# Designs tried in a protein design run: peptides against a protein of PDB entry 4BOS. Part 6

Target 1, 163 residues: chain A of PDB entry 4BOS
Amino acid sequence: PVLTRTVVPADNSCLFTSVYYVVEGGVLNPACAPEMRRLIAQIVASDPDFYSEAILGKTNQEYCDWIKRDDTWGGAIEISILSKFYQCEICVVDTQTVRIDRFGEDAGYTKRVLLIYDGIHYDPLQRNFPDPDTPPLTIFSSNDDIVLVQALELADEARRRRQ
Target 2, 163 residues: chain A of PDB entry 4BOS as posed
Amino acid sequence: PVLTRTVVPADNSALFTSVYYVVEGGVLNPACAPEMRRLIAQIVASDPDFYSEAILGKTNQEYCDWIKRDDTWGGAIEISILSKFYQCEICVVDTQTVRIDRFGEDAGYTKRVLLIYDGIHYDPLQRNFPDPDTPPLTIFSSNDDIVLVQALELADEARRRRQ

## One batch from the design tools (peptide; made by RFdiffusion4, then SolubleMPNN)

Design b1_p25_7_s4
Fold by OpenDDE base, seed 5:
Structure b1_p25_7_s4 (fold): chain B 163 residues (1-163), chain A 25 residues (1-25)
Amino acid sequence: as target 1 above (163 residues)
Amino acid sequence: SERERRLEEARRAAEAANAAAAAAA
C-alpha cells in the first residue's frame, strides 16, 4: 500500500475540499465549502468564551462573517474545529518543514485523516492498494503510525523536488 | 503569530481536558 495525494483545485477553499474528501471516505466535492464555512461559523458563534478575540484576531461576530466569505482561507482554527466536529484526528504534513501538525491528538479519537500542506495549498492524502478493485483508504486508525511515516516521506520528496 | 500561538495554547488546553474526561470515565 502506498500513500498518495489527490490534487484539489487551488482556490480559496482547498482546505475545506480536502477535509471533506478525507472524512467522507474519498468524495471529491469542490462545492462543499459554503456549507462547511457556515458550520465553522455556527460552532464559533456557539462558544464566544472559548473562541475569544485573542484567538480569532477579531470579534466572534466579525470572524463568523469573515469565514463565510468565499475568498477567505481556512487554517489552523478551522482544522481544529473540523477535527472536533467530525470526531477524528486531523494530521497535516507540511512540505516546507517536513513536520506533522496533529489536531485532536489528545481527544481520544479512534480515527485519523491526513492532509498535505505547502504553505499555501492543502491536498488530501489516501492509501492506495495493489488490488485495483480495492478502493483507496482515507480514514485510518489513530494507532496507525506507519501512515504518519509515509506522510513524512511524501512531504520530504515534495520538498526535494523544489530544491 | 500571536494569534496562532494563542490558538495552539487553547487547542492544547481543550485536548488535555478531553483526555482527563476520558480517563475519568
Scores: peptide ipSAE 0.028, ipTM 0.578, DockQ to the pose 0.019; fails the geometry check
Fold by OpenDDE base, seed 3:
Structure b1_p25_7_s4 (fold): chain B 163 residues (1-163), chain A 25 residues (1-25)
Amino acid sequence: as target 1 above (163 residues)
Amino acid sequence: SERERRLEEARRAAEAANAAAAAAA
């Protein structure tokens, strides 16, 4: 089994496209962003006590209006929210630092998904199998440490290509 | 908790909206 990335469009919604891909089992839908932006805004608006200005960097209402724009970029806050919504750990391997940032690691989720990040762009990761009749896997056990090692190796290779 | 309740309510609302959007597509 080999861990590979699927390159999604390099637009302002690459995070949403990538998350949707992995949590839906490998479905590429570049048009998913508007609904995912609305999903995040609804969650944030529902809990203004938790999603405060201190966390959002702006008022709750300002954030909701901002994230629903079609030209704003998702980041750590959105990943954290999506982790909670989909009830899975979201692991982001950074090709610049060769480190994995884990979102939802303390929640006790039994599943994890993986993204690769280069400082600007997000792509989803999947496990391909030697048997062509076995479809790629995007949802892993939270006990699968091998996939994390493979993600680090993938990031390290990406870093070496840039050096 | 109150936080969990609010989050779940938003989640359910989002799921309903998503289902409606998918049906209309």
Scores: peptide ipSAE 0.058, ipTM 0.622, DockQ to the pose 0.022
Fold by OpenDDE base, seed 1:
Structure b1_p25_7_s4 (fold): chain B 163 residues (1-163), chain A 25 residues (1-25)
Amino acid sequence: as target 1 above (163 residues)
Amino acid sequence: SERERRLEEARRAAEAANAAAAAAA
């Protein structure tokens, strides 16, 4: 089995497309972002005490309007929210630092999904099997540390190619 | 609906990871 990258469109919604891909078991839907943006805005709006201006860098309302735009990029806050919404750990391997940022790691989720990030663009990761009849796996056990090692190796390779 | 259920689950989930991510963002 090999961990591989599926390149999603390099648009402003690559995070959302990537998350959707992995949590839905490998479904590529570039049109998923608007609804995911609305979902995030709804969650943020529902808890202005936690999602404060200090956290958001803007008022709660301003953030909600901002994230619903089709030309704004998602980041750590959005990943954290999506981790909670989909009840899974989201692991992001960074090709610039060759490190993994784990979101939801303390929540007790039994499943994890993986993204690869180059400082600008997000792509989803999946495990491909030698059996052509076995579809790629995008949802892993939260105890599967081998996939994290494979993600680091993939990130290191990507970094070397960029340098 | 399933969406509404997931929304409620998200609201009930721990805030520690979200707070840490926000601080690092």
Scores: peptide ipSAE 0.197, ipTM 0.775, DockQ to the pose 0.023
Fold by OpenDDE base, seed 2:
Structure b1_p25_7_s4 (fold): chain B 163 residues (1-163), chain A 25 residues (1-25)
Amino acid sequence: as target 1 above (163 residues)
Amino acid sequence: SERERRLEEARRAAEAANAAAAAAA
């Protein structure tokens, strides 16, 4: 089994497309972003005491309007929210630093998914099996640390290709 | 619905970990 990258469209919604891909078991749906943006806005709006200007960098209402735009990027806050919504650890391997940022690592989730990030663009990661009749895996055990090592190797290779 | 249930779970799970994760990334 080998960990591979699926390139999603380089639009402003690559984070949402990538998350949707991995949490839905490998479904590429570039049209998923509007609903996911609305989902995040709904969660943020539901808890203005926690999702304050100190966390959001703007007022709760301003953030909700902003994240629902089709040309705004998601980041760490959105990943954290989606981790909680989908009840899984979201691991982001950065090809610039060859490091993994783990979101939801202390929440006790039994599942993890992986994204690869180059400083601008997000793509989903999947495990391909030698048997062509076995579909790729996008949802891993939160105890599967081998997949994290494989992600680091993949990121290191990607970095070397750019340098 | 399942979506509403997950929404409520996510809302209840909102905690300082969000801020920490955002700062670390």
Scores: peptide ipSAE 0.210, ipTM 0.782, DockQ to the pose 0.023

## One batch from the design tools (peptide; made by RFdiffusion4, then SolubleMPNN)

Design b1_p26_1_s1
Fold by OpenDDE base, seed 4:
Order: sequence, then structure tokens, then C-alpha cells
Structure b1_p26_1_s1 (fold): chain B 163 residues (1-163), chain A 26 residues (1-26)
Amino acid sequence: as target 1 above (163 residues)
Amino acid sequence: AAAALAAERARAAAAARAAAAAAAAA
């Protein structure tokens, strides 16, 4: 089994496309972003005490209007929200540092998904199997530490190619 | 040029929020 990267469009919505891909088992849908943006805005609006200006960097309402734009970028806040919504750990391997940032690691989720991040772009990761009849896997056990090692290896290779 | 600037501003905003979220989670 080999962990591989699927390149999604760099259209300002790569985070949403990537998350959708992995949580839906490998479905590439670049048109998913508007709905996911609305979902995030809805969640943020529902809890202004938790999603405060201190967290958002702007008022709750301003954030909701901002994230629904088609040209604004998602980040750690959005990943945290999506982790909670999809009830899975979201692991982001950074190719610049070769480190994994884990979101939802203390929530007790049984599943994890993986993204690769280069500082400006997110892509989804999947495990491919040698048997062509076995579909790629995008949802892993939260106890599967091997996939994290594989993600680090993939990120390290990506870093070497850029240097 | 305008599109590039908008993207850069969006990126900067996202980075700032990420830092704030990380600080809150620590």
C-alpha cells in the first residue's frame, strides 16, 4: 500500500475540496466549496461565544460574510470546525516543516483523514492498493500511526523536490 | 493584479486566524 497525493485545483477553495475528497471516500468535487463555506458560516454563527472575535480576528458576523466569499482561504479554524462536523481527526502534513498538525486528536474520534499542505495549497491524501479492484482508502483508523509515518515520508519527498 | 492582491489578503487573514486558533487551543 502506498500513500499518494491527489492534486486538486488551486482555486482558493482547495481546503474544502480536499476535505470533501477524503471524508467522502475519494470523491473529487471542486464545486463543493460554496456549500461547505455556508456550513462553516452556519456553525460559527450558531456559537458566537465560542467563535469570538479573539479567535476569528473579526466579528462573528464579519467572519461569516467573509468565509462565504469564493476567494477567501480556509485555515486552521475551518479545519477544526470540519473535524468536529465530520467527527474525524484531520491530520495535515506540512511539506515545509515535515510536521503533522492534528486537529481533533483529543476528541475521541475513531477515524482520521489526511491532507498535505505546502503553505499556500491543500491536497488530499489516499492509500492506494496493488490490487486494482481494491479502491483507494481515504479514511483511516485513528490508531493507524503507520499512515502518519507514510505522510511524513511523502512530505519529505515533496520538500526535497522543491529544494 | 487585483485578483492576486485579493488572494494575498485572504491568505494573510487565514494565517492570522490560524495563529489565534493555535494559541487558544494551547
Scores: peptide ipSAE 0.028, ipTM 0.624, DockQ to the pose 0.039
Fold by OpenDDE base, seed 1:
Structure b1_p26_1_s1 (fold): chain B 163 residues (1-163), chain A 26 residues (1-26)
Amino acid sequence: as target 1 above (163 residues)
Amino acid sequence: AAAALAAERARAAAAARAAAAAAAAA
């Protein structure tokens, strides 16, 4: 089994496309972003006390309007929200630092998904199997530390190739 | 119902956007 990167479009919505891909079991849907943006806005709007200006960097309403634009980038706060929504750990391996940032690691989730990040762009990761009849895996056990090692190896290779 | 549950889940852990972004970028 080999961990591989699926390149998604660099269209300002790569985070949403990548998350959708892994949580849906390997479905590439570049049109998923508007719905996911609205989902995040709905969650944020539902709790203005928690999602304060201090957390958002702008007012709750301004954030909701901003994140629903088609040209604004998702980041760590959006990953955190999506981790909680999908009830899974989201592991982001960074090709620049060869480190994994784990979102939701303290929540007790039984599942994890993996993204690869280069400082501006997100792509999803999947495990491919030698048997062509076995579909790729995008949702892993939160106890599967081998996949984290494989992600670090993949990121290190990307760093060495400057990709 | 799903949205309400998601909203509740989102309140479980807190980090300022700037701090979270810095952690992911470092």
Scores: peptide ipSAE 0.028, ipTM 0.651, DockQ to the pose 0.025; fails the geometry check
Fold by OpenDDE base, seed 3:
Structure b1_p26_1_s1 (fold): chain B 163 residues (1-163), chain A 26 residues (1-26)
Amino acid sequence: as target 1 above (163 residues)
Amino acid sequence: AAAALAAERARAAAAARAAAAAAAAA
């Protein structure tokens, strides 16, 4: 089995598309972003005490309006929220640093999904199998450390290629 | 390009926010 990258559109919503892809088992839906943006805004609005200006970098209301725009980028705070919402660890391998940032690591989730990030774009990762009749896997056990090693290898390769 | 740079700069402090959010999500 080989960990591979599925390139999603660079349309400012790549994070949402990538997360949707992996949590839905490999469904590419670039039209998912508006709904996911609204979901994020709803969650943030529901807890203004936690999602404060200190965390958001802007007021709660300003953030909600901002994240619902179709040209704003999701990042670490959105990943954290989505990890909690989907009840899975979201592992982001960074091609610039060849490091994995793990979101939801201490939440006790049994599942993890993987994204690859280059500083300006997110793509989903999947495990492909030699048997062509076996569909790719996007949801892994949170105990599967092999997939993390494979993600680091993939990121290192991407870094060397500047890809 | 300008938007990408602005977004990248805005995410420079993402680690602190991510840590806080991760703690709350647990």
Scores: peptide ipSAE 0.028, ipTM 0.657, DockQ to the pose 0.036
Fold by OpenDDE base, seed 5:
Structure b1_p26_1_s1 (fold): chain B 163 residues (1-163), chain A 26 residues (1-26)
Amino acid sequence: as target 1 above (163 residues)
Amino acid sequence: AAAALAAERARAAAAARAAAAAAAAA
């Protein structure tokens, strides 16, 4: 089994496309972004006390309008929201630092998914199996630390290629 | 209904969310 990345379009919605890919078991659908943006906006709008200007960096309504634009980037706030929504740990391996940022790590989720981030772009990660009839795995046990090691190895290799 | 459930899920781990946002690469 080998951990590989699926390159998704760099269309400002790579985070949403990548998350959708992994949580849906390997479904690539770049058209998912508008609905995911709306979902985030709905969640944020529903709790203005929690999603305050201090957290959002702008008013609740301004953020909701902003995130629904097609050209705005998702980040840590959106990952945190999506982790909670999908009830899974979202692990982001950073190719610049060769470390994993774990979202939802304290929530007790039984599942984890993995993304790879290079500083400007997100891609989903999947485990490919030798048997071609076995579909790639994108949802892992939260106890599967091997996949985290594999992700770090993948990131380290990517970094070495750039250095 | 779906939005309410999603909102409830998103409210969990308030302190962790803020910390993660500050520490995350993006």
Scores: peptide ipSAE 0.028, ipTM 0.649, DockQ to the pose 0.024

Design b1_p26_1_s2
Fold by OpenDDE base, seed 4:
Structure b1_p26_1_s2 (fold): chain B 163 residues (1-163), chain A 26 residues (1-26)
Amino acid sequence: as target 1 above (163 residues)
Amino acid sequence: SAAALAAARAAAAAAARAAAAAAAAA
């Protein structure tokens, strides 16, 4: 088995497309972004005491309007929210630093998904099997630390290709 | 700019507080 990257469109919504891909078991659907943006806005609006201007960098209302635009980028705040919503650990391997940022690691989730990030763009990761009849996996056990090692190896290779 | 804010928000940090919804993806 080998961990591989599926390139999604660079259309400002790559984070949402990538998360949707991994949590849905490998379904590429760039049209998922508007609904996911609305979901984020709804969750943020529901807790203005926590999602304050100090956390969001703008007022709660301004953030909700901003994240629902089709040309704004998601990041750590959105990943944190999506981790809790989908009840899974979201692991982001950064190709610039060859490090993994884990979201939801302390929540006791039984599953994890993986994204690869280059500082601008997000893509989903999947495990492919030698048997072509065995479909790729995008959802891993939270106890599967081997997949994290594989993600680091993949990120290191990606970094070398850019050099 | 919006791009600068997006880049800043991409940095890893403590998980934000959010309520889990009933319907999660399979």
Scores: peptide ipSAE 0.030, ipTM 0.637, DockQ to the pose 0.037
Fold by OpenDDE base, seed 2:
Structure b1_p26_1_s2 (fold): chain B 163 residues (1-163), chain A 26 residues (1-26)
Amino acid sequence: as target 1 above (163 residues)
Amino acid sequence: SAAALAAARAAAAAAARAAAAAAAAA
């Protein structure tokens, strides 16, 4: 089994497309972004006390309007929210630093998904199997530390290719 | 349907809010 990257469009919504891909078991749908943006805005609007200006960098309402634009980028705040929504750990391997940022790591989730990030763009990761009849896996056990090692190896190779 | 999706989002948003509140209180 090999961990591989699926390149999604660089259309300002790559985070949403990538998350949707992994949580839906490998479904590439670049048109998912508007609905996912609305989902995040709904969650943020539901708790203005927690999602304060201190957390968001802008007022709750300003953030909701901002995230629903088709040209704004998702980041750590959105990943954290989506981790809670999908009830899974979201692991982001950074090719610039060769480190994994784990979202939802203390929530006790039984499953994890993986993204790869280069400082600008997000892509989803999946495990391919030698058996051609077995579809790629995008949802892993939260106890599967091997997949994290494989993600680090993939990121290290990506870094070397840029040097 | 759109209505079913809206209802699902409302329930999920409430759950996410509860989780966020618990995290803030810890």
Scores: peptide ipSAE 0.042, ipTM 0.640, DockQ to the pose 0.019
Fold by OpenDDE base, seed 1:
Structure b1_p26_1_s2 (fold): chain B 163 residues (1-163), chain A 26 residues (1-26)
Amino acid sequence: as target 1 above (163 residues)
Amino acid sequence: SAAALAAARAAAAAAARAAAAAAAAA
């Protein structure tokens, strides 16, 4: 079994496309972003006390309007929200720092999904199997430490290519 | 069902508020 990345479009919605891909079991749907943006806005709007200007960098209402635009980028706030919504850890391996940032790691989720991030772009990760008839896996056990090691290997390779 | 799961996850998300994790991922 080998962990590989699926390159999604390099548009302003790559985070949403990547998350959708992994949580839906390997479905590439570049049209998913508008609904995911709306979902995030709904969740943020539902708790203005927590999602304050201090957290968002703008007012709750301004953020909701902003994130629903088709040209705004998602980041850590959006990943955190999506982790909660999909009830899974979202693990992001960063090729610039060769580290994994784990979102939802303390929530007790039994599942995790993985993304790879290069400082600008997000892509989803999947486990491919030797048997070509066995579909790739995108949803892992939160106890699967091997997949995290494999993710770091991908980051190391990316870093070496840049050296 | 898929719809029931989505509804349950939406409810859980509405109740689960925690700070964003490391900014290095953004």
Scores: peptide ipSAE 0.043, ipTM 0.648, DockQ to the pose 0.022
Fold by OpenDDE base, seed 5:
Structure b1_p26_1_s2 (fold): chain B 163 residues (1-163), chain A 26 residues (1-26)
Amino acid sequence: as target 1 above (163 residues)
Amino acid sequence: SAAALAAARAAAAAAARAAAAAAAAA
Protein backbone atom coordinates (compact mmCIF):
# COMPACT_ATOMS: atom_id res chain seq x y z
CA PRO B 1 0.00 0.00 0.00
CA VAL B 2 0.91 3.64 -0.37
CA LEU B 3 0.58 4.08 3.39
CA THR B 4 3.84 3.36 5.20
CA ARG B 5 5.16 3.44 8.74
CA THR B 6 8.15 5.37 10.02
CA VAL B 7 9.84 3.40 12.76
CA VAL B 8 10.49 5.60 15.79
CA PRO B 9 12.71 4.65 18.72
CA ALA B 10 11.39 2.11 21.20
CA ASP B 11 12.33 4.36 24.10
CA ASN B 12 9.05 4.33 26.07
CA SER B 13 8.12 7.68 24.48
CA CYS B 14 7.08 6.25 21.12
CA LEU B 15 3.49 7.45 21.50
CA PHE B 16 4.57 11.05 21.97
CA THR B 17 7.16 10.87 19.20
CA SER B 18 4.62 9.30 16.85
CA VAL B 19 1.92 11.86 17.56
CA TYR B 20 4.39 14.70 17.15
CA TYR B 21 5.52 13.24 13.84
CA VAL B 22 2.07 13.06 12.28
CA VAL B 23 0.70 16.37 13.57
CA GLU B 24 3.85 18.24 12.52
CA GLY B 25 3.67 16.90 8.98
CA GLY B 26 6.39 14.28 9.20
CA VAL B 27 8.98 15.69 11.58
CA LEU B 28 10.86 13.09 13.60
CA ASN B 29 11.85 14.57 16.94
CA PRO B 30 12.27 12.11 19.81
CA ALA B 31 13.25 15.05 22.02
CA CYS B 32 9.64 16.26 21.97
CA ALA B 33 8.57 13.78 24.64
CA PRO B 34 9.50 15.65 27.84
CA GLU B 35 7.43 18.69 26.94
CA MET B 36 4.51 16.58 25.75
CA ARG B 37 4.62 14.63 29.00
CA ARG B 38 4.57 17.91 30.91
CA LEU B 39 1.56 19.04 28.91
CA ILE B 40 -0.33 15.84 29.73
CA ALA B 41 0.52 16.19 33.40
CA GLN B 42 -0.64 19.80 33.43
CA ILE B 43 -3.96 18.94 31.84
CA VAL B 44 -4.54 16.02 34.18
CA ALA B 45 -3.58 18.09 37.22
CA SER B 46 -5.95 20.85 36.18
CA ASP B 47 -9.02 18.66 36.72
CA PRO B 48 -8.58 16.18 39.57
CA ASP B 49 -12.34 15.65 39.78
CA PHE B 50 -12.49 14.33 36.23
CA TYR B 51 -9.09 12.66 36.17
CA SER B 52 -9.83 10.72 39.31
CA GLU B 53 -8.11 7.73 40.82
CA ALA B 54 -10.82 5.58 39.26
CA ILE B 55 -9.68 6.69 35.81
CA LEU B 56 -5.96 6.89 36.46
CA GLY B 57 -5.48 3.83 38.66
CA LYS B 58 -3.50 6.04 41.04
CA THR B 59 -3.96 9.45 42.62
CA ASN B 60 -3.95 12.46 40.33
CA GLN B 61 -0.67 13.70 41.77
CA GLU B 62 0.95 10.27 41.53
CA TYR B 63 -0.09 10.00 37.90
CA CYS B 64 1.27 13.42 37.05
CA ASP B 65 4.62 12.60 38.59
CA TRP B 66 4.58 9.22 36.87
CA ILE B 67 3.79 10.40 33.34
CA LYS B 68 6.56 13.00 33.52
CA ARG B 69 9.15 10.26 33.91
CA ASP B 70 11.05 9.49 30.72
CA ASP B 71 10.43 5.74 30.97
CA THR B 72 6.64 5.51 31.39
CA TRP B 73 4.14 4.75 28.65
CA GLY B 74 1.31 6.82 27.34
CA GLY B 75 -1.98 5.22 26.38
CA ALA B 76 -5.63 5.92 25.72
CA ILE B 77 -5.86 8.79 28.21
CA GLU B 78 -2.92 10.56 26.60
CA ILE B 79 -4.21 9.91 23.08
CA SER B 80 -7.61 11.34 23.95
CA ILE B 81 -5.98 14.44 25.43
CA LEU B 82 -3.70 14.90 22.43
CA SER B 83 -6.62 14.46 20.04
CA LYS B 84 -8.36 17.36 21.71
CA PHE B 85 -5.18 19.43 21.90
CA TYR B 86 -4.40 19.09 18.20
CA GLN B 87 -8.09 19.16 17.23
CA CYS B 88 -7.83 16.04 15.12
CA GLU B 89 -9.05 12.47 15.10
CA ILE B 90 -6.29 10.06 16.09
CA CYS B 91 -6.77 6.65 14.49
CA VAL B 92 -4.75 3.79 15.95
CA VAL B 93 -4.56 0.63 13.87
CA ASP B 94 -3.75 -2.44 15.95
CA THR B 95 -1.66 -5.09 14.20
CA GLN B 96 -2.67 -7.80 16.65
CA THR B 97 -6.40 -7.46 16.03
CA VAL B 98 -6.41 -5.65 12.66
CA ARG B 99 -8.83 -3.05 13.92
CA ILE B 100 -8.80 0.71 14.22
CA ASP B 101 -9.47 2.51 17.46
CA ARG B 102 -10.63 6.03 16.72
CA PHE B 103 -10.09 8.82 19.22
CA GLY B 104 -12.04 12.02 18.72
CA GLU B 105 -14.37 10.46 16.16
CA ASP B 106 -17.44 12.24 17.55
CA ALA B 107 -15.82 15.65 17.97
CA GLY B 108 -16.41 16.85 14.42
CA TYR B 109 -12.75 17.38 13.56
CA THR B 110 -11.88 17.90 9.90
CA LYS B 111 -8.48 16.22 10.21
CA ARG B 112 -7.27 12.75 11.09
CA VAL B 113 -3.84 11.28 11.74
CA LEU B 114 -2.86 7.63 12.00
CA LEU B 115 -0.67 5.53 14.24
CA ILE B 116 0.11 1.83 14.11
CA TYR B 117 0.28 -0.13 17.36
CA ASP B 118 1.57 -3.65 17.95
CA GLY B 119 0.68 -3.99 21.63
CA ILE B 120 3.93 -2.55 22.96
CA HIS B 121 4.99 0.11 20.43
CA TYR B 122 3.52 3.00 18.47
CA ASP B 123 4.72 4.20 15.08
CA PRO B 124 3.39 6.99 12.87
CA LEU B 125 1.84 6.36 9.46
CA GLN B 126 2.27 8.44 6.33
CA ARG B 127 1.04 8.29 2.75
CA ASN B 128 3.79 8.21 0.15
CA PHE B 129 3.22 9.44 -3.38
CA PRO B 130 4.60 8.15 -6.69
CA ASP B 131 6.24 11.50 -7.35
CA PRO B 132 9.38 11.46 -5.21
CA ASP B 133 9.31 15.25 -5.05
CA THR B 134 5.92 15.23 -3.34
CA PRO B 135 6.42 14.98 0.41
CA PRO B 136 4.58 12.29 2.36
CA LEU B 137 1.21 13.19 3.85
CA THR B 138 0.53 12.65 7.55
CA ILE B 139 -2.61 14.76 8.06
CA PHE B 140 -5.69 13.49 6.25
CA SER B 141 -9.24 14.63 5.80
CA SER B 142 -11.56 13.10 8.36
CA ASN B 143 -13.64 12.07 5.35
CA ASP B 144 -10.74 10.10 3.83
CA ASP B 145 -11.84 6.55 4.50
CA ILE B 146 -9.37 5.23 1.92
CA VAL B 147 -6.54 5.86 4.35
CA LEU B 148 -8.35 3.73 6.94
CA VAL B 149 -8.57 0.89 4.43
CA GLN B 150 -4.89 1.31 3.68
CA ALA B 151 -4.11 1.24 7.39
CA LEU B 152 -6.04 -2.00 7.81
CA GLU B 153 -4.19 -3.48 4.84
CA LEU B 154 -0.88 -2.43 6.36
CA ALA B 155 -1.84 -3.94 9.71
CA ASP B 156 -2.98 -7.17 8.10
CA GLU B 157 0.29 -7.41 6.21
CA ALA B 158 2.22 -6.82 9.43
CA ARG B 159 0.16 -9.52 11.16
CA ARG B 160 0.72 -12.02 8.37
CA ARG B 161 4.46 -11.34 8.39
CA ARG B 162 4.47 -11.44 12.20
CA GLN B 163 6.02 -8.02 12.17
CA SER A 1 6.78 22.29 17.75
CA ALA A 2 7.46 21.64 21.41
CA ALA A 3 7.69 25.39 22.02
CA ALA A 4 4.33 26.00 20.38
CA LEU A 5 2.90 23.14 22.41
CA ALA A 6 3.92 24.80 25.65
CA ALA A 7 2.40 28.12 24.62
CA ALA A 8 -1.00 26.56 23.93
CA ARG A 9 -1.40 24.58 27.18
CA ALA A 10 -4.15 26.72 28.69
CA ALA A 11 -6.50 26.30 25.75
CA ALA A 12 -5.76 22.58 25.53
CA ALA A 13 -6.44 21.97 29.21
CA ALA A 14 -10.00 23.22 28.92
CA ALA A 15 -10.76 21.17 25.81
CA ALA A 16 -9.19 17.96 27.08
CA ARG A 17 -11.30 17.37 30.21
CA ALA A 18 -13.99 15.40 28.40
CA ALA A 19 -14.16 11.86 27.02
CA ALA A 20 -10.96 10.54 28.62
CA ALA A 21 -12.90 8.09 30.78
CA ALA A 22 -14.78 6.67 27.81
CA ALA A 23 -11.58 6.35 25.80
CA ALA A 24 -9.76 4.61 28.63
CA ALA A 25 -12.63 2.16 29.13
CA ALA A 26 -12.87 1.20 25.46
Scores: peptide ipSAE 0.047, ipTM 0.668, DockQ to the pose 0.024

Design b1_p26_1_s3
Fold by OpenDDE base, seed 5:
Structure b1_p26_1_s3 (fold): chain B 163 residues (1-163), chain A 26 residues (1-26)
Amino acid sequence: as target 1 above (163 residues)
Amino acid sequence: AAAELAARRAAAAAAAAAARAAAAAA
């Protein structure tokens, strides 16, 4: 089994597309972004005490309007929200640093999904199996640390290619 | 499905959230 990257469109919604891909078991649907943006806006709007201007960098309402645009980027706050929504740890391997940032790591989720991030773009990761009839795996056990090692190896290789 | 989604959204909204992290900023 090999951990591989599925390159999603380099549009403004790559984070949402990537998350959707992994949490839905390998479904590539770039059209998922509007609904996911709305979901995030709804969650943010529901808790203005936590999602304050200090957290959002803008007022709660301004953020909600902003994130629902089709040309705005998701980041750490959106990943955190999506981790909670999908009840899974979202692990982001960074090709610039060869490090994994783990979202939801303290929530006790039984599942984890993996993204790869290069500083400006997110892609989903999947485990491919030798048997072509076995579909790729995108949802892993939170105890599966092998996949994290594989992700680091993938990122390290990517870094070496750029250097 | 819609009911499940609504329930999950409510649960997610009520759960504690992590602050922004520069490492994942895009």
Scores: peptide ipSAE 0.030, ipTM 0.643, DockQ to the pose 0.023
Fold by OpenDDE base, seed 1:
Structure b1_p26_1_s3 (fold): chain B 163 residues (1-163), chain A 26 residues (1-26)
Amino acid sequence: as target 1 above (163 residues)
Amino acid sequence: AAAELAARRAAAAAAAAAARAAAAAA
């Protein structure tokens, strides 16, 4: 079994496309971003006490309007929100630092998904199997530490190749 | 833009930790 990267379009919505890919079991849908942006805005709007200006860096309403634009980039706050929504840990391996940032690690989720980040782009990760009849895996056990090791190895190799 | 993403990542670092705690309680 090998952990591999699936390259998604380098547009303003690569985070959303990547998250959608892994949480849906390997479905590449570059058109998913508007719906996911709306989803995030709905979640933020639903709890203005928690999603305050202190957290958002702007008013709740301003954030909701901003994130629904098709040209704004998602980041850590959006990953955190999506982790909560999909009830899974989202692990982001950074190729520049060869470190994993784990979102939702304290929530007690039984599942984790993995993204790879190079400083300007997100891609999803999947585990491929030698048997061609066994579909790739994108949703892992939160106890599967091997996949985290494999993600670090993949990131280190990408760094060495300047990828 | 890359600069926008970098700013968002940095600004949301503390928010991410808070969101993890909130997710655990939800």
Scores: peptide ipSAE 0.024, ipTM 0.654, DockQ to the pose 0.032
Fold by OpenDDE base, seed 4:
Structure b1_p26_1_s3 (fold): chain B 163 residues (1-163), chain A 26 residues (1-26)
Amino acid sequence: as target 1 above (163 residues)
Amino acid sequence: AAAELAARRAAAAAAAAAARAAAAAA
């Protein structure tokens, strides 16, 4: 089994497309972003005490209007929200540092998904199998540390290619 | 946009930790 990267469009919504891909088992849908943006805005709006200006860097309402724009980028706040919504750990391997940021790691989720991040773009990761009849896997056990090692290896290779 | 994303990631570290804690308590 080999962990591979699926390149999604760099259209300001790569985070949403990437998350959708992995949580839906490998479905590439670049048109998913507007709905996911609305979902995040809805969640944020529903809990203004938790999603405060201190957390968001802007008022709750300003954030909701901002994230629903088609040209604004998702980041750590959005990943945290999506982790909670999809009830899975979201692991982001950074090719610049070859480190993994784990979101939802303390929530007790049984599943994890993986993204690769290069500082300006997110892509989803999947495990491919030698048997062509076995579909790629995008949802892993939260106890699967091997996939994290494979993600680090993939990120390290990506870093070397940029140097 | 890249600079904005980087700033948001750095500033949201505490938010991520808080979100994990809240999810664990749910």
Scores: peptide ipSAE 0.024, ipTM 0.643, DockQ to the pose 0.031
Fold by OpenDDE base, seed 3:
Structure b1_p26_1_s3 (fold): chain B 163 residues (1-163), chain A 26 residues (1-26)
Amino acid sequence: as target 1 above (163 residues)
Amino acid sequence: AAAELAARRAAAAAAAAAARAAAAAA
C-alpha cells in the first residue's frame, strides 16, 4: 500500500475540501466549503467563552463573519474545530519543514486523517492498495504510525521537487 | 473504519446541536 496525494482545487477553500475528502472516505466535493464554513461559524458562535478573542484573533462575531466569506483561508483554528467536530485526529504534514502537526492528539480519538500542506495549499492524503478493486483508505487508526512515516516521506519528496 | 467515523460524526453533530440549543436558550 502507498500513501498518495489527491490534488484538490487551489481555491480559498482547499482546507475544507481536503478535510471533507478524508472524513467522507475519499469523496471529492469542491462545493462543500460554504456548508463547512457555516458549520465552523455555528460552532464558534455557540461557545463565545471558549472561542474568545484571544484564540480567534478577533471578536467572536467578526470571526464568524470572516470565516463565512468565500475568499478567506482556513488554518489551525479551523482544523482544531473540525477535529473536534468529526471526532478524529487531523494530521497535517508540512512540505516546507517535513513535520507533522497533529490536531486532536490528546483527545483520545481512535481514528486519524491526513492532509499535506505547502504553506498556502492543503491536499488530502489516501492509502492506495495494489488490488484495483480495493478502494483507497482515508481514515486510519490513531495507532497507525506507519502512515505518519509514509506522510513524512511524501512530504520530503514534495520538498525536493518544490511541489 | 469509515462506518466507525461516521457514527462518531453523527454523535458529535448531535452534541454540537444540543450545545447550540442550550446557548440559544440561555
Scores: peptide ipSAE 0.028, ipTM 0.637, DockQ to the pose 0.022

